# Peptides against a protein of PDB entry 4CIC, part 41

Target 1, 148 residues: chain A of PDB entry 4CIC
Amino acid sequence: KVSTKGHYGVQAMFDLAQHFGEGPVSLKSIAERQGLSEPYLEQLIAVLRKAGLVKSVRGAQGGYILAREPRDIKVGDIIRVLEGPIAPVESVSQDDPEHSLKFDFSVTKSVWEKVKKSIEEVLDSITLADMLKDAEEAQMAQGYMYYI
Target 2, 147 residues: chain B of PDB entry 4CIC
Amino acid sequence: KVSTKGHYGVQAMFDLAQHFGEGPVSLKSIAERQGLSEPYLEQLIAVLRKAGLVKSVRGAQGGYILAREPRDIKVGDIIRVLEGPIAPVESVSQDDPEHSLKFDFSVTKSVWEKVKKSIEEVLDSITLADMLKDAEEAQMAQGYMYY

## One batch from the design tools (peptide; aimed at target 2 V2)

Design b2_p20_2_s1 (made by RFdiffusion4, then SolubleMPNN; from b2_p20_2, 6 letters changed)
Fold by OpenDDE base, seed 3:
Structure b2_p20_2_s1 (fold): chain B 148 residues (1-148), chain C 147 residues (1-147), chain A 20 residues (1-20)
Amino acid sequence: as target 1 above (148 residues)
Amino acid sequence: as target 2 above (147 residues)
Amino acid sequence: GSAFELAADKWEIPKTLNEV
């Protein structure tokens, strides 16, 4: 589950990436553009700021900026900050002695570990810069469809 | 989400795979071995049966069997049956005119679609036969640690 | 059971962004 938190966190970070280099963006403007409640976004931004992905800028034109360049922030970084590690395989406590149950759990667990690894690899392969590029390409494609 | 339903469904199907060729397995025995409630397992098995992954065998020694060989059942097949398609891209209805919101949604959506595809590829790469093999290998490895 | 459920809950790709 990209939790609602992870999803909205990626959206908020992407919005900040779109404005990277333009100066600080207000939470209100992010909330309006991303269809998020400002209070909810404030909670997300607080976590992202604490993790060093976002910086707060003070002043009349204050707000938030990415703490790093879009290319230096992976989607996986955002998700790990907001959701924690993609499911630590909590060691099902080895203590229940019936061997057969433990074994079935181990094989089934390995399936989900493979899924987890695959998700991590995907999320770590996508940066905010990649998302910006994909956005630009999609916008160009739409623009060309209107001019034909 | 491998929902609890998907997780337990894979466990139940794996239990049936372990007994494949031995005849029908009772729901009670599966429930006991997998730590599932029998009523919950009955619901899972009903869905799996309707999808043609499981067969019911009637009689005093009746129960359930895999409808296909373990090699012919992917984990992805089980998950699709129990959970439905791994997130259909519901077309967010194109009707809200503010272009910018639609665009951001499209890029974020593409991230999750990539994740979805990756999950599907993994789950479609694993059969019940692969799980049986992994189980045998793990059991042998444990057996060698005791000698 | 909790960790895998938590993992499963954490790894539910929301079917629809709207269902959460």
Scores: peptide ipSAE 0.034, ipTM 0.780, DockQ to the pose 0.088; fails the geometry check
OpenDDE base, seeds 1, 2, 4, 5: peptide ipSAE 0.029, 0.033, 0.027, 0.028; ipTM 0.782, 0.788, 0.781, 0.784; seeds 1, 2, 4, 5 fail the geometry check

Design b2_p20_2_s2 (made by RFdiffusion4, then SolubleMPNN; from b2_p20_2, 11 letters changed)
Fold by OpenDDE base, seed 2:
Structure b2_p20_2_s2 (fold): chain B 148 residues (1-148), chain C 147 residues (1-147), chain A 20 residues (1-20)
Amino acid sequence: as target 1 above (148 residues)
Amino acid sequence: as target 2 above (147 residues)
Amino acid sequence: GSAFLLADERWEIPKTLKET
């Protein structure tokens, strides 16, 4: 299970990407389209805004927009903002300088570091623009399946 | 953060791999070496045993051994046994059959499926034998840094 | 707490019990 926060954050950012160039999107409209709680979305958007991934627009047609083009926002950027760095394996080594000499080469730690690196590589390889393209391709494929 | 269960399961299996061919290892000795709770280790070992990754040996020198050679046990095998299949993104779609027709090509779901696949590929590429080799290489590298 | 992409319940590296 992806964290609820990461999942919904990517959903909200993807909704904003789908409306990129159309002007500000209300949180209510995102919540309705994505099936998200509006209060939860407010919390997510507040974090994303502070990180500079989302911009608030004031006015009668106020709302939120992507602060960058969809091609300039990686899924990895969204996840890092919402969840922090994909956990650095907290090196046990920080607090006790005297035990610093045991290079606790935890072979098990290296396995998880490899997993982490692989996740980062995947998430950094996917932009919101890639997601938009995938959505278009899927809509086209569905359109073709209804005609067969 | 890897699940506690997955992490400790891999640690316990790696300890058994380090002692592979030396005979049965007691849960107490694994717990002491790996800094694990013995009661927690009992639960892990029970699951691993039921899955056929670990074998119980009875007798005065009773304990546990790997049921297969370290090269024949992937980290992915351990994780799947302990945690189940790396969770498919719970398709929200299971409970409402009427909403089933929206091929909810959740583009977001596809992202998580790619992540899942990547995790599976990594975990299936690492055996307990690879971990043993990495441990030996690390011990040698430490030995060279002290000289 | 360092969030792992996979649900918190499944993918928390326990802080070694020594640091808790």
Scores: peptide ipSAE 0.054, ipTM 0.784, DockQ to the pose 0.295; fails the geometry check
OpenDDE base, seeds 1, 3, 4, 5: peptide ipSAE 0.041, 0.030, 0.031, 0.029; ipTM 0.779, 0.777, 0.783, 0.781; seeds 1, 3, 4, 5 fail the geometry check

Design b2_p20_2_s3 (made by RFdiffusion4, then SolubleMPNN; from b2_p20_2, 8 letters changed)
Fold by OpenDDE base, seed 3:
Structure b2_p20_2_s3 (fold): chain B 148 residues (1-148), chain C 147 residues (1-147), chain A 20 residues (1-20)
Amino acid sequence: as target 1 above (148 residues)
Amino acid sequence: as target 2 above (147 residues)
Amino acid sequence: GSAFELAAEKWEIPKTLKEV
């Protein structure tokens, strides 16, 4: 399952992809378009910047840009940066250290590894460029429904 | 991501599958084999029983059995019973209700729907019978490494 | 709440990583 952090991180990165080549985008403008609090977005952008997915531009027209072309950023790259490795099972909260999921070589571990692999394959198959294309197709489809 | 509840629920159901046809299994014996607390297992079994995946047998040799054959129980069935519908994105914790995922931008939603579909397909492709077979193959492979 | 919803809370970066 993708956390709220992963979800909003993908939204913020998609917003930056939509403005790729137009110059730096302010955090305020991303926050307004994506319905995020600016302080929360600052935390997400700080992590994404440290991971080299986003660059900061200084100056009067300063802000943030994608560090790579949209085709060179997978959804899986964003999720791994924000959430770490895709884990199929939640770690038991620190409150019960004795119930460390001793993932013994149990048949149950193999089930979760299959789920993990499937999630990774899906998220690594989708780029920000694919998302841009899907958005354009959706806008075109809506435009055609207004002309009919 | 599968919760601890889903994980332990699959373990408990797999234990019942390993003993399918041998009669009722006590909660104590499942708890001991799977490293679960008996009170926690009682909660899991109560949900699984209510969903019709497990049956209770009364008497001196009473306990629990699978309600269906292992081949007729998918891992996806167990997860849906314990966790509800497979959701690709975690709901925002109750502490920030205003940040409801209102902005399900159609494009980001489509990404998560693809992830959901992929998880459902995987979990619905694995039965308790498949897990039994995988366990037998793993035991055989370990046996061959000792000879 | 869906155990998946409860999962969201546990993927919260433990508050202890804010203190580090």
Scores: peptide ipSAE 0.030, ipTM 0.759, DockQ to the pose 0.121
OpenDDE base, seeds 1, 2, 4, 5: peptide ipSAE 0.054, 0.055, 0.034, 0.039; ipTM 0.769, 0.774, 0.770, 0.770; seeds 1, 2, 4, 5 fail the geometry check

Design b2_p20_2_s4 (made by RFdiffusion4, then SolubleMPNN; from b2_p20_2, 8 letters changed)
Fold by OpenDDE base, seed 1:
Structure b2_p20_2_s4 (fold): chain B 148 residues (1-148), chain C 147 residues (1-147), chain A 20 residues (1-20)
Amino acid sequence: as target 1 above (148 residues)
Amino acid sequence: as target 2 above (147 residues)
Amino acid sequence: GSAFELAAKGWEIPKTLKEV
């Protein structure tokens, strides 16, 4: 499960990617299109802005833009900013002190490290530009099904 | 993060794999070696037994054994039994009703489906026999650093 | 916690979401 934060963060960044080059997008319009509360989106955008993935534009037609081109932003970059580094297994022992993993068996740790590495590789292989292309292909496929 | 349940379940199954062919292992001995509470281990073993991954042996020297050879048990099988099926993104909307994902955008869903598939592929590529081999290789490597 | 709570919360193994 994506944390709600990671999920909504990728959705918000994807919305900004769809409007890239069209100028600043208001948080209200992103919230409406993505089905998010505006206050929650403000928190996400604040983190993404601090990390340099989003820029704020001031003025009456102000809002937010991507700080880089969609091809230069990986899904992995968004997730790392919102969720932090994909933590090593060691943190499981800290959250449940009653069930302190006394024996972090090196072999079981290696399984979870392999899972971690695989997820990192997937998330780092997908850019916002790849997501835009996938959206265009999906829209074209829907358009063809209406004509048959 | 592996849920504590998934993590301990894999540890308990790995302990049973290390003793495979030696006869039944007591829950007490597994709990001691793996640093688990015996009551918590009983809950895990009950689920694993119901799923047919573990067998109980009755008697004074009774305990638990793997129901199949270590090579025939994937880490993915253990995780699916303990945690259920590696769920699609759809259920993120259920755990936080205040932030109901109204728009499960097909494109964002596809990203998480790719992540899910990657996790499944990794967990299904690792057997308890692979874990036993990795443990033996690690022990051999430690032995060579002492010379 | 589902597969993605893994990715997000610093790699918790997916809680299998019940197939609804």
Scores: peptide ipSAE 0.071, ipTM 0.766, DockQ to the pose 0.165; fails the geometry check
OpenDDE base, seeds 2, 3, 4, 5: peptide ipSAE 0.055, 0.060, 0.062, 0.070; ipTM 0.776, 0.764, 0.770, 0.765; seeds 2, 3, 4, 5 fail the geometry check

Design b2_p20_3 (made by RFdiffusion4)
Pose (drawn by RFdiffusion4):
Structure b2_p20_3 (pose): chain A 133 residues (1-84, 100-148), chain B 132 residues (1-84, 100-147), chain P 20 residues (1-20)
Amino acid sequence: KVSTKGHYGVQAMFDLAQHFGEGPVSLKSIAERQGLSEPYLEQLIAVLRKAGLVKSVRGAQGGYILAREPRDIKVGDIIRVLEGSLKFDFSVTKSVWEKVKKSIEEVLDSITLADMLKDAEEAQMAQGYMYYI
Amino acid sequence: KVSTKGHYGVQAMFDLAQHFGEGPVSLKSIAERQGLSEPYLEQLIAVLRKAGLVKSVRGAQGGYILAREPRDIKVGDIIRVLEGSLKFDFSVTKSVWEKVKKSIEEVLDSITLADMLKDAEEAQMAQGYMYY
Amino acid sequence: TSAITEGETLQITEGDAITS
């Protein structure tokens, strides 16, 4: 199960990545395109801003823009920002979960926002029918 | 975060794997060795039994034993047993989570209870210091 | 904003209830 914060955090950062070249966009516009609650987004952006992943701009087309290029933002970076008598007895079971954790970390560090932009272009495109192989 | 059911399901199955050659063990003994609540374990075992992963034995010193050899039980098998207007718009974000799900499935399908038994022996051993 | 930074992104094995 994916948490609301992970899903919305990545969605919002990806929406900003899709508008990076065009410039700042309002939070309202992000919420509208992504189907997110504006109050929740406001709180999410506040953390991402403190983390240096997004920045605010004061322009007419003020609003928010990625603070780093998409190629320099791993999905794992976003997730890491949003997340927060005695004896020793080794647990093999816990070691299995450590392996699960490591594999997830590997996948999320292997994908950048730029990679997601490239995938978005390829997957949701249109073309003449003869070119589908 | 790992659910209570995944953690306890795998713990209990691994305890049974550690006692597979010796024979049946009571649920109380599993709960004691693994630090588990007996009521929760009993509910857990009931599902595992229905799925053919464990079997009850009448015996005298009867109890429960794995229904398949450890080498034929993947950790992923255990997890799978315990788990249970319109338009199309592709979500690249959801595709990321599908990749995460695939990698987890791959890790859990690559480890059997036999692999865990081998790892348990290697990691919790003792030997002359010169062999480290 | 504190709530955003609490908990984990993923739950491995969804929920705590054992599925019958």

Design b2_p20_3_s1 (made by RFdiffusion4, then SolubleMPNN; from b2_p20_3, 12 letters changed)
Fold by OpenDDE base, seed 1:
Structure b2_p20_3_s1 (fold): chain B 148 residues (1-148), chain C 147 residues (1-147), chain A 20 residues (1-20)
Amino acid sequence: as target 1 above (148 residues)
Amino acid sequence: as target 2 above (147 residues)
Amino acid sequence: EKEILEGDILELVEGDEIAE
């Protein structure tokens, strides 16, 4: 599941990437720019900080920074931190033992494993630096559309 | 979401593929083999039938058959029928207008669009015939482990 | 360990579309 948590987590991390090198960013400013509630963002940032993707800076101009360069943070890293391992299809087998004729249809499981692997490959192929580049290219394209 | 619906839908369609050419299969027999409740399977089959992936055969030996050959049914076709289009990441923006500073972060949307496209490509690359082949190969591999 | 049904991944990709 790219949960709402994963989605907003990537947005928050991308905001921090856009400000990378400018110093600490307040949660309030991230929340305002990303359209997130500050309490929700606090929960996300707490998890990301515990995982070592974000650092808190204390002081009057305190806030948060990326713990690594944008090129060293994959989208897959963010998702795995927030949602856990992109879980293998849990075998339907464990909860209801009676109707759990879990025909562990190895073949149907293999379909879902292929989907999972494909998602992981995509998310691990995209860094925050790639996202920054894409944003810059999109801004340039918009600027050119106004001059034509 | 490969919902429980998508998962069981693929299982039911795969069961029908395994019996393709043998005639109509009863919902009861599919339910028993796939570990599904018959009422739940009836709901899935109704949707799949309406979409033209399954046909009902009437009579004393009536039941269901695939409407097409296993090679002509992609897993993606089954999922799209049961779950709808593998929706593009709907922009989080529409429901709560107040907190909907929908920063349509075109860039974050593009990440999810890439994920969606990748899922679609995988599901559209797998047919029921491919699944039948994989099942046969798995059975052969198990047979060789016992010798 | 709740096996996140892969279906949950697709819904998360899809679920954001239903909210627009």
Scores: peptide ipSAE 0.092, ipTM 0.806, DockQ to the pose 0.149; fails the geometry check
OpenDDE base, seeds 2, 3, 4, 5: peptide ipSAE 0.090, 0.076, 0.078, 0.079; ipTM 0.812, 0.806, 0.809, 0.810; seeds 2, 3, 4, 5 fail the geometry check

Design b2_p20_3_s2 (made by RFdiffusion4, then SolubleMPNN; from b2_p20_3, 12 letters changed)
Fold by OpenDDE base, seed 2:
Structure b2_p20_3_s2 (fold): chain B 148 residues (1-148), chain C 147 residues (1-147), chain A 20 residues (1-20)
Amino acid sequence: as target 1 above (148 residues)
Amino acid sequence: as target 2 above (147 residues)
Amino acid sequence: EEEILEGDALELVEGDEIAE
């Protein structure tokens, strides 16, 4: 499962992509459009800004913009920033020394590595520009369904 | 992340696959080999048994066996039994009505659906027989590095 | 204490425990 953090992070970044080129967007407006609490969004944006995916603009029309073009931001980049390395298996808390996964059989690990690689490939294949295109196509399709 | 439950479930099923055809294996022996607590393994095996992936054998040499051949059990089957449907996004607890994912923008959902599908395809492409083969290949490779 | 194996669905991403 993508964490709520990853999910909302992608939503917030997608909102910024939809407004890319229109100037800075307020956190309030993003929060309202994406159904996020403003405080939660502030935390997400702080992380994304520190990672260089988002820029803050100061002034009366201050807010946030994408730091790069939508085509240059992968979903995988967003997820890695918010969630860290895509781990296919929950790290069994090292805190139970007795349940040290002694036999981390190379084989079971290899299954999870294959899953990880597959997820990474998918997320790295999708840019914010691809998402914008998909949104446009979906809107067009919905418009055509009402005219038939 | 595969849950600890999914991870250990696959390990337990793989252990049973390694002993497939040798007769029933005790939970104790599986637990010892896989580094699992026996009570935890009992819970996993109960679920796997109910799903028809494992059979219990009664008697003095009682224990558990795979209900099907290793080639007929996908990793995806094990994961779906233990964890339910592969959900790419954590279900935002419906308990916060204000944070209802109102704008489940079809687009963000589509990203997660693509991830889900990819995970399912991978997990459904790997059988316990494939894992047995990989284990054998790994043992052979390790044997050659020491000589 | 029966550790109920909560069927934690495949959490691909560690839920940040929202620190209370």
Scores: peptide ipSAE 0.027, ipTM 0.793, DockQ to the pose 0.090
OpenDDE base, seeds 1, 3, 4, 5: peptide ipSAE 0.026, 0.028, 0.027, 0.026; ipTM 0.786, 0.787, 0.789, 0.793; seeds 1, 3, 4, 5 fail the geometry check

Design b2_p20_3_s3 (made by RFdiffusion4, then SolubleMPNN; from b2_p20_3, 12 letters changed)
Fold by OpenDDE base, seed 1:
Structure b2_p20_3_s3 (fold): chain B 148 residues (1-148), chain C 147 residues (1-147), chain A 20 residues (1-20)
Amino acid sequence: as target 1 above (148 residues)
Amino acid sequence: as target 2 above (147 residues)
Amino acid sequence: EASILEGDILELVEGDEIAE
C-alpha cells in the first residue's frame, strides 16, 4: 500500500522536478497544481527537506527546489523518506518454544519479503527524470492526436 | 499493504495445504496453530469457500479442505479473493479540463501501476506447493544444524 | 474504490510494522 503520504509525496516531488532550474516554487502553487491542501503539503515538504531531497529558498521569491537533479532522485528514495525504511519483518524472538507457529510464520514471512523486494526494485528503477521523460512523451502523443 | 486479512488468509490456506490429503481440518485447530481468533478465521474461510478455494466437509469429523491441489492455488489467487481485484487505478474521467493536473496524475499513476504489476507477478509466481516445499527445506536445514 | 488499492500497495509494504 502506497500510503496517501507516499502518493502525494511523489506528486509534490514530481511537481518540483517539472520546475527544476526555473527557481523556487511556492507551496501554494504546488498545492494548487497537485490538488493538495497547503497544510498537508507543508508536512510532506518538511519531511522531504529534513531528508535532504528538497531545499528551502528564502526571500520575496522564496519557496522550494529539489536539492538534487531529477536523475539523482529515485521514487524509492522519496518513499523511504516518507514511509520510513520498509521495516524488516521483526524476527519473532527465537525463544518461543512452539516450533510449529514459528515455522509457518517464517514461510509466510518469506512471501511478503519477496513482495517487498520486488516493490523496492521497481521504485529504485524509476527516477524523477524518468517520470519527466514519460510526461513529455505523453504530451507529445496527445499533441499528435489533436492534429490527426 | 497486504491487509491483515490477506496475511492471515495466506496463513490459513497454508495450514490447509500442510494437511492436504489428511481429511477435513477443524477451524479450531487452524486457529490454534496460526494464532488466529476462531471468529476471524470463520470470516476468512467463508470468503475463501465462496470463491471456491476451500470446501466445507460436514459430519462428526467435519471441517475444511483445500478445494484444489496446493500446486493449483497461487498466493495471488488468495489475495485477489480476499482483497478483491487489485482495482485498476480508476481512470480519472478525461473531462476535467485542467490538463496539467491530469497529466501529472497520469505519470504518477503509471508508477503505481508498475508497482502493482510487479506485486501481481510475484504473488502469481508462488503457489501453496512452493510454500510447502520452502517449509520442508527450512525444517531440514534446522534439523541439520542440531547435529 | 481506486484509492483503496493505492493504499493497499503501500500498506503491503507498511503491514510489516503492525504485526509486531
Scores: peptide ipSAE 0.131, ipTM 0.804, DockQ to the pose 0.139; fails the geometry check
OpenDDE base, seeds 2, 3, 4, 5: peptide ipSAE 0.126, 0.126, 0.128, 0.121; ipTM 0.807, 0.800, 0.806, 0.802; seeds 2, 3, 4, 5 fail the geometry check

Design b2_p20_3_s4 (made by RFdiffusion4, then SolubleMPNN; from b2_p20_3, 11 letters changed)
Fold by OpenDDE base, seed 4:
Structure b2_p20_3_s4 (fold): chain B 148 residues (1-148), chain C 147 residues (1-147), chain A 20 residues (1-20)
Amino acid sequence: as target 1 above (148 residues)
Amino acid sequence: as target 2 above (147 residues)
Amino acid sequence: EKSILEGEILELVEGDEIAE
């Protein structure tokens, strides 16, 4: 499972991308559109704001905006902010204290490092702009199905 | 975290690969070498056996062997057996019933499908034979540092 | 059946929360 945090974080950022250039979006409106609880979204947005991916706009028409253009935000940037660096497999050895895995299986570690690298490469290859484009293409495809 | 199950499953299969051609290996010996509990290893081996990745050999010198050559077992095969198919992100929507994510965000789903595909490609590109080779190279590198 | 791989992949990607 992509962590619920990563999944919802990408959804929230994508919602902000869809409204980029339209001004600030309220957390309430994002929560309603994305099917998120407002309190949970507040936590996500707080982290994303601290990382400089979103900005808060104050005032009666205040809310949140992307801090950068959608093309300048990778999905990987969002995930790294929310989940931290994809930690190498090293930490698996600490949780079961009784089985001191004496064999630091460097080989098994290397497998997971390759998986990690591949995930990072994929997530870093996708921007919010790419997601917007894909959404537009999907909407066009649906629109064509309704007109036929 | 690779599930403890996937991690230890790959370790157990790798141990069997290291002893491939030497005859049956006891669960006790695998457990000792890999730092696994024998009961946990029994569960893993039972699943792997049912999937046809390992064979049980009966007798006083009985134990387990790989059912195929190390080159014919992908890490992806081991993971699929232990963890099932890498489900697409669709299952995230089922766990929190209260937030019926009305928007099946096909776009966000597509991101995770790309990630899934990439993981599958990596895991399917690595065999137990590749892991054996990497282990030999690592041992050689360590041996050179002691000189 | 929830693919254990998705959770695990994410945990692989997400650093183990170092239980402090």
Scores: peptide ipSAE 0.109, ipTM 0.794, DockQ to the pose 0.105; fails the geometry check
OpenDDE base, seeds 1, 2, 3, 5: peptide ipSAE 0.108, 0.108, 0.104, 0.103; ipTM 0.792, 0.796, 0.788, 0.793; seeds 1, 2, 3, 5 fail the geometry check

Design b2_p20_4 (made by RFdiffusion4)
Pose (drawn by RFdiffusion4):
Structure b2_p20_4 (pose): chain A 133 residues (1-84, 100-148), chain B 132 residues (1-84, 100-147), chain P 20 residues (1-20)
Amino acid sequence: KVSTKGHYGVQAMFDLAQHFGEGPVSLKSIAERQGLSEPYLEQLIAVLRKAGLVKSVRGAQGGYILAREPRDIKVGDIIRVLEGSLKFDFSVTKSVWEKVKKSIEEVLDSITLADMLKDAEEAQMAQGYMYYI
Amino acid sequence: KVSTKGHYGVQAMFDLAQHFGEGPVSLKSIAERQGLSEPYLEQLIAVLRKAGLVKSVRGAQGGYILAREPRDIKVGDIIRVLEGSLKFDFSVTKSVWEKVKKSIEEVLDSITLADMLKDAEEAQMAQGYMYY
Amino acid sequence: IVFGDTITLTEVTVLTIEEE
């Protein structure tokens, strides 16, 4: 199960990555394109802004823009920002879950917003039919 | 975050793997060794039994035992047993989560109860200090 | 997003296990 925070955090950061070259966009526009609740997005952006992942701009086309280039933002970075008598007995079961955690960390650190932009271009494109191999 | 079911399901199955050669053990003994609630364990075992992962034995010192050898039970098998207008718009974000799901499936399918038994022996051993 | 219920993500920076 993927948390609401993780899904919406990545969706919003990806929307900003898709508009990075064009400049700032409003939060309302992000919520509209991504099907997100604006109140929830406002709270999410506030944390991402404090973390230096997004920045606000005061222009006519003010709004929000990524604070770092997409190639310098791993999906794992976004997730890390959003997340928060005695004796020793080793648990092999817990060690299995540690391996699961490590593999997830590896996958999320292997993908940047730039990688997602490249995938978005390839997957949702159109072309003459002869070129589908 | 690992669910209570996944954690306790694997813990209970591993306890049975540790007692596979010795024979059946009671559910109370599993709950005691693993720090589990007996009611929750009983419900858990019922599903595992229906799935053919564990079997009950009448015996006298009967109880429960694995229904398959540890080497033939993947951790992923245990998890899979316990778990249960229109338009198209591709989501690259969802594709990331699909990759995460795939890597978890791969890790859990790569580990059997036999692998866990071998790891348990190696990690919880004692030996002369010169051999470290 | 639901792919299963044994693991809840993104809570993955540290190992977190639920208790009954």

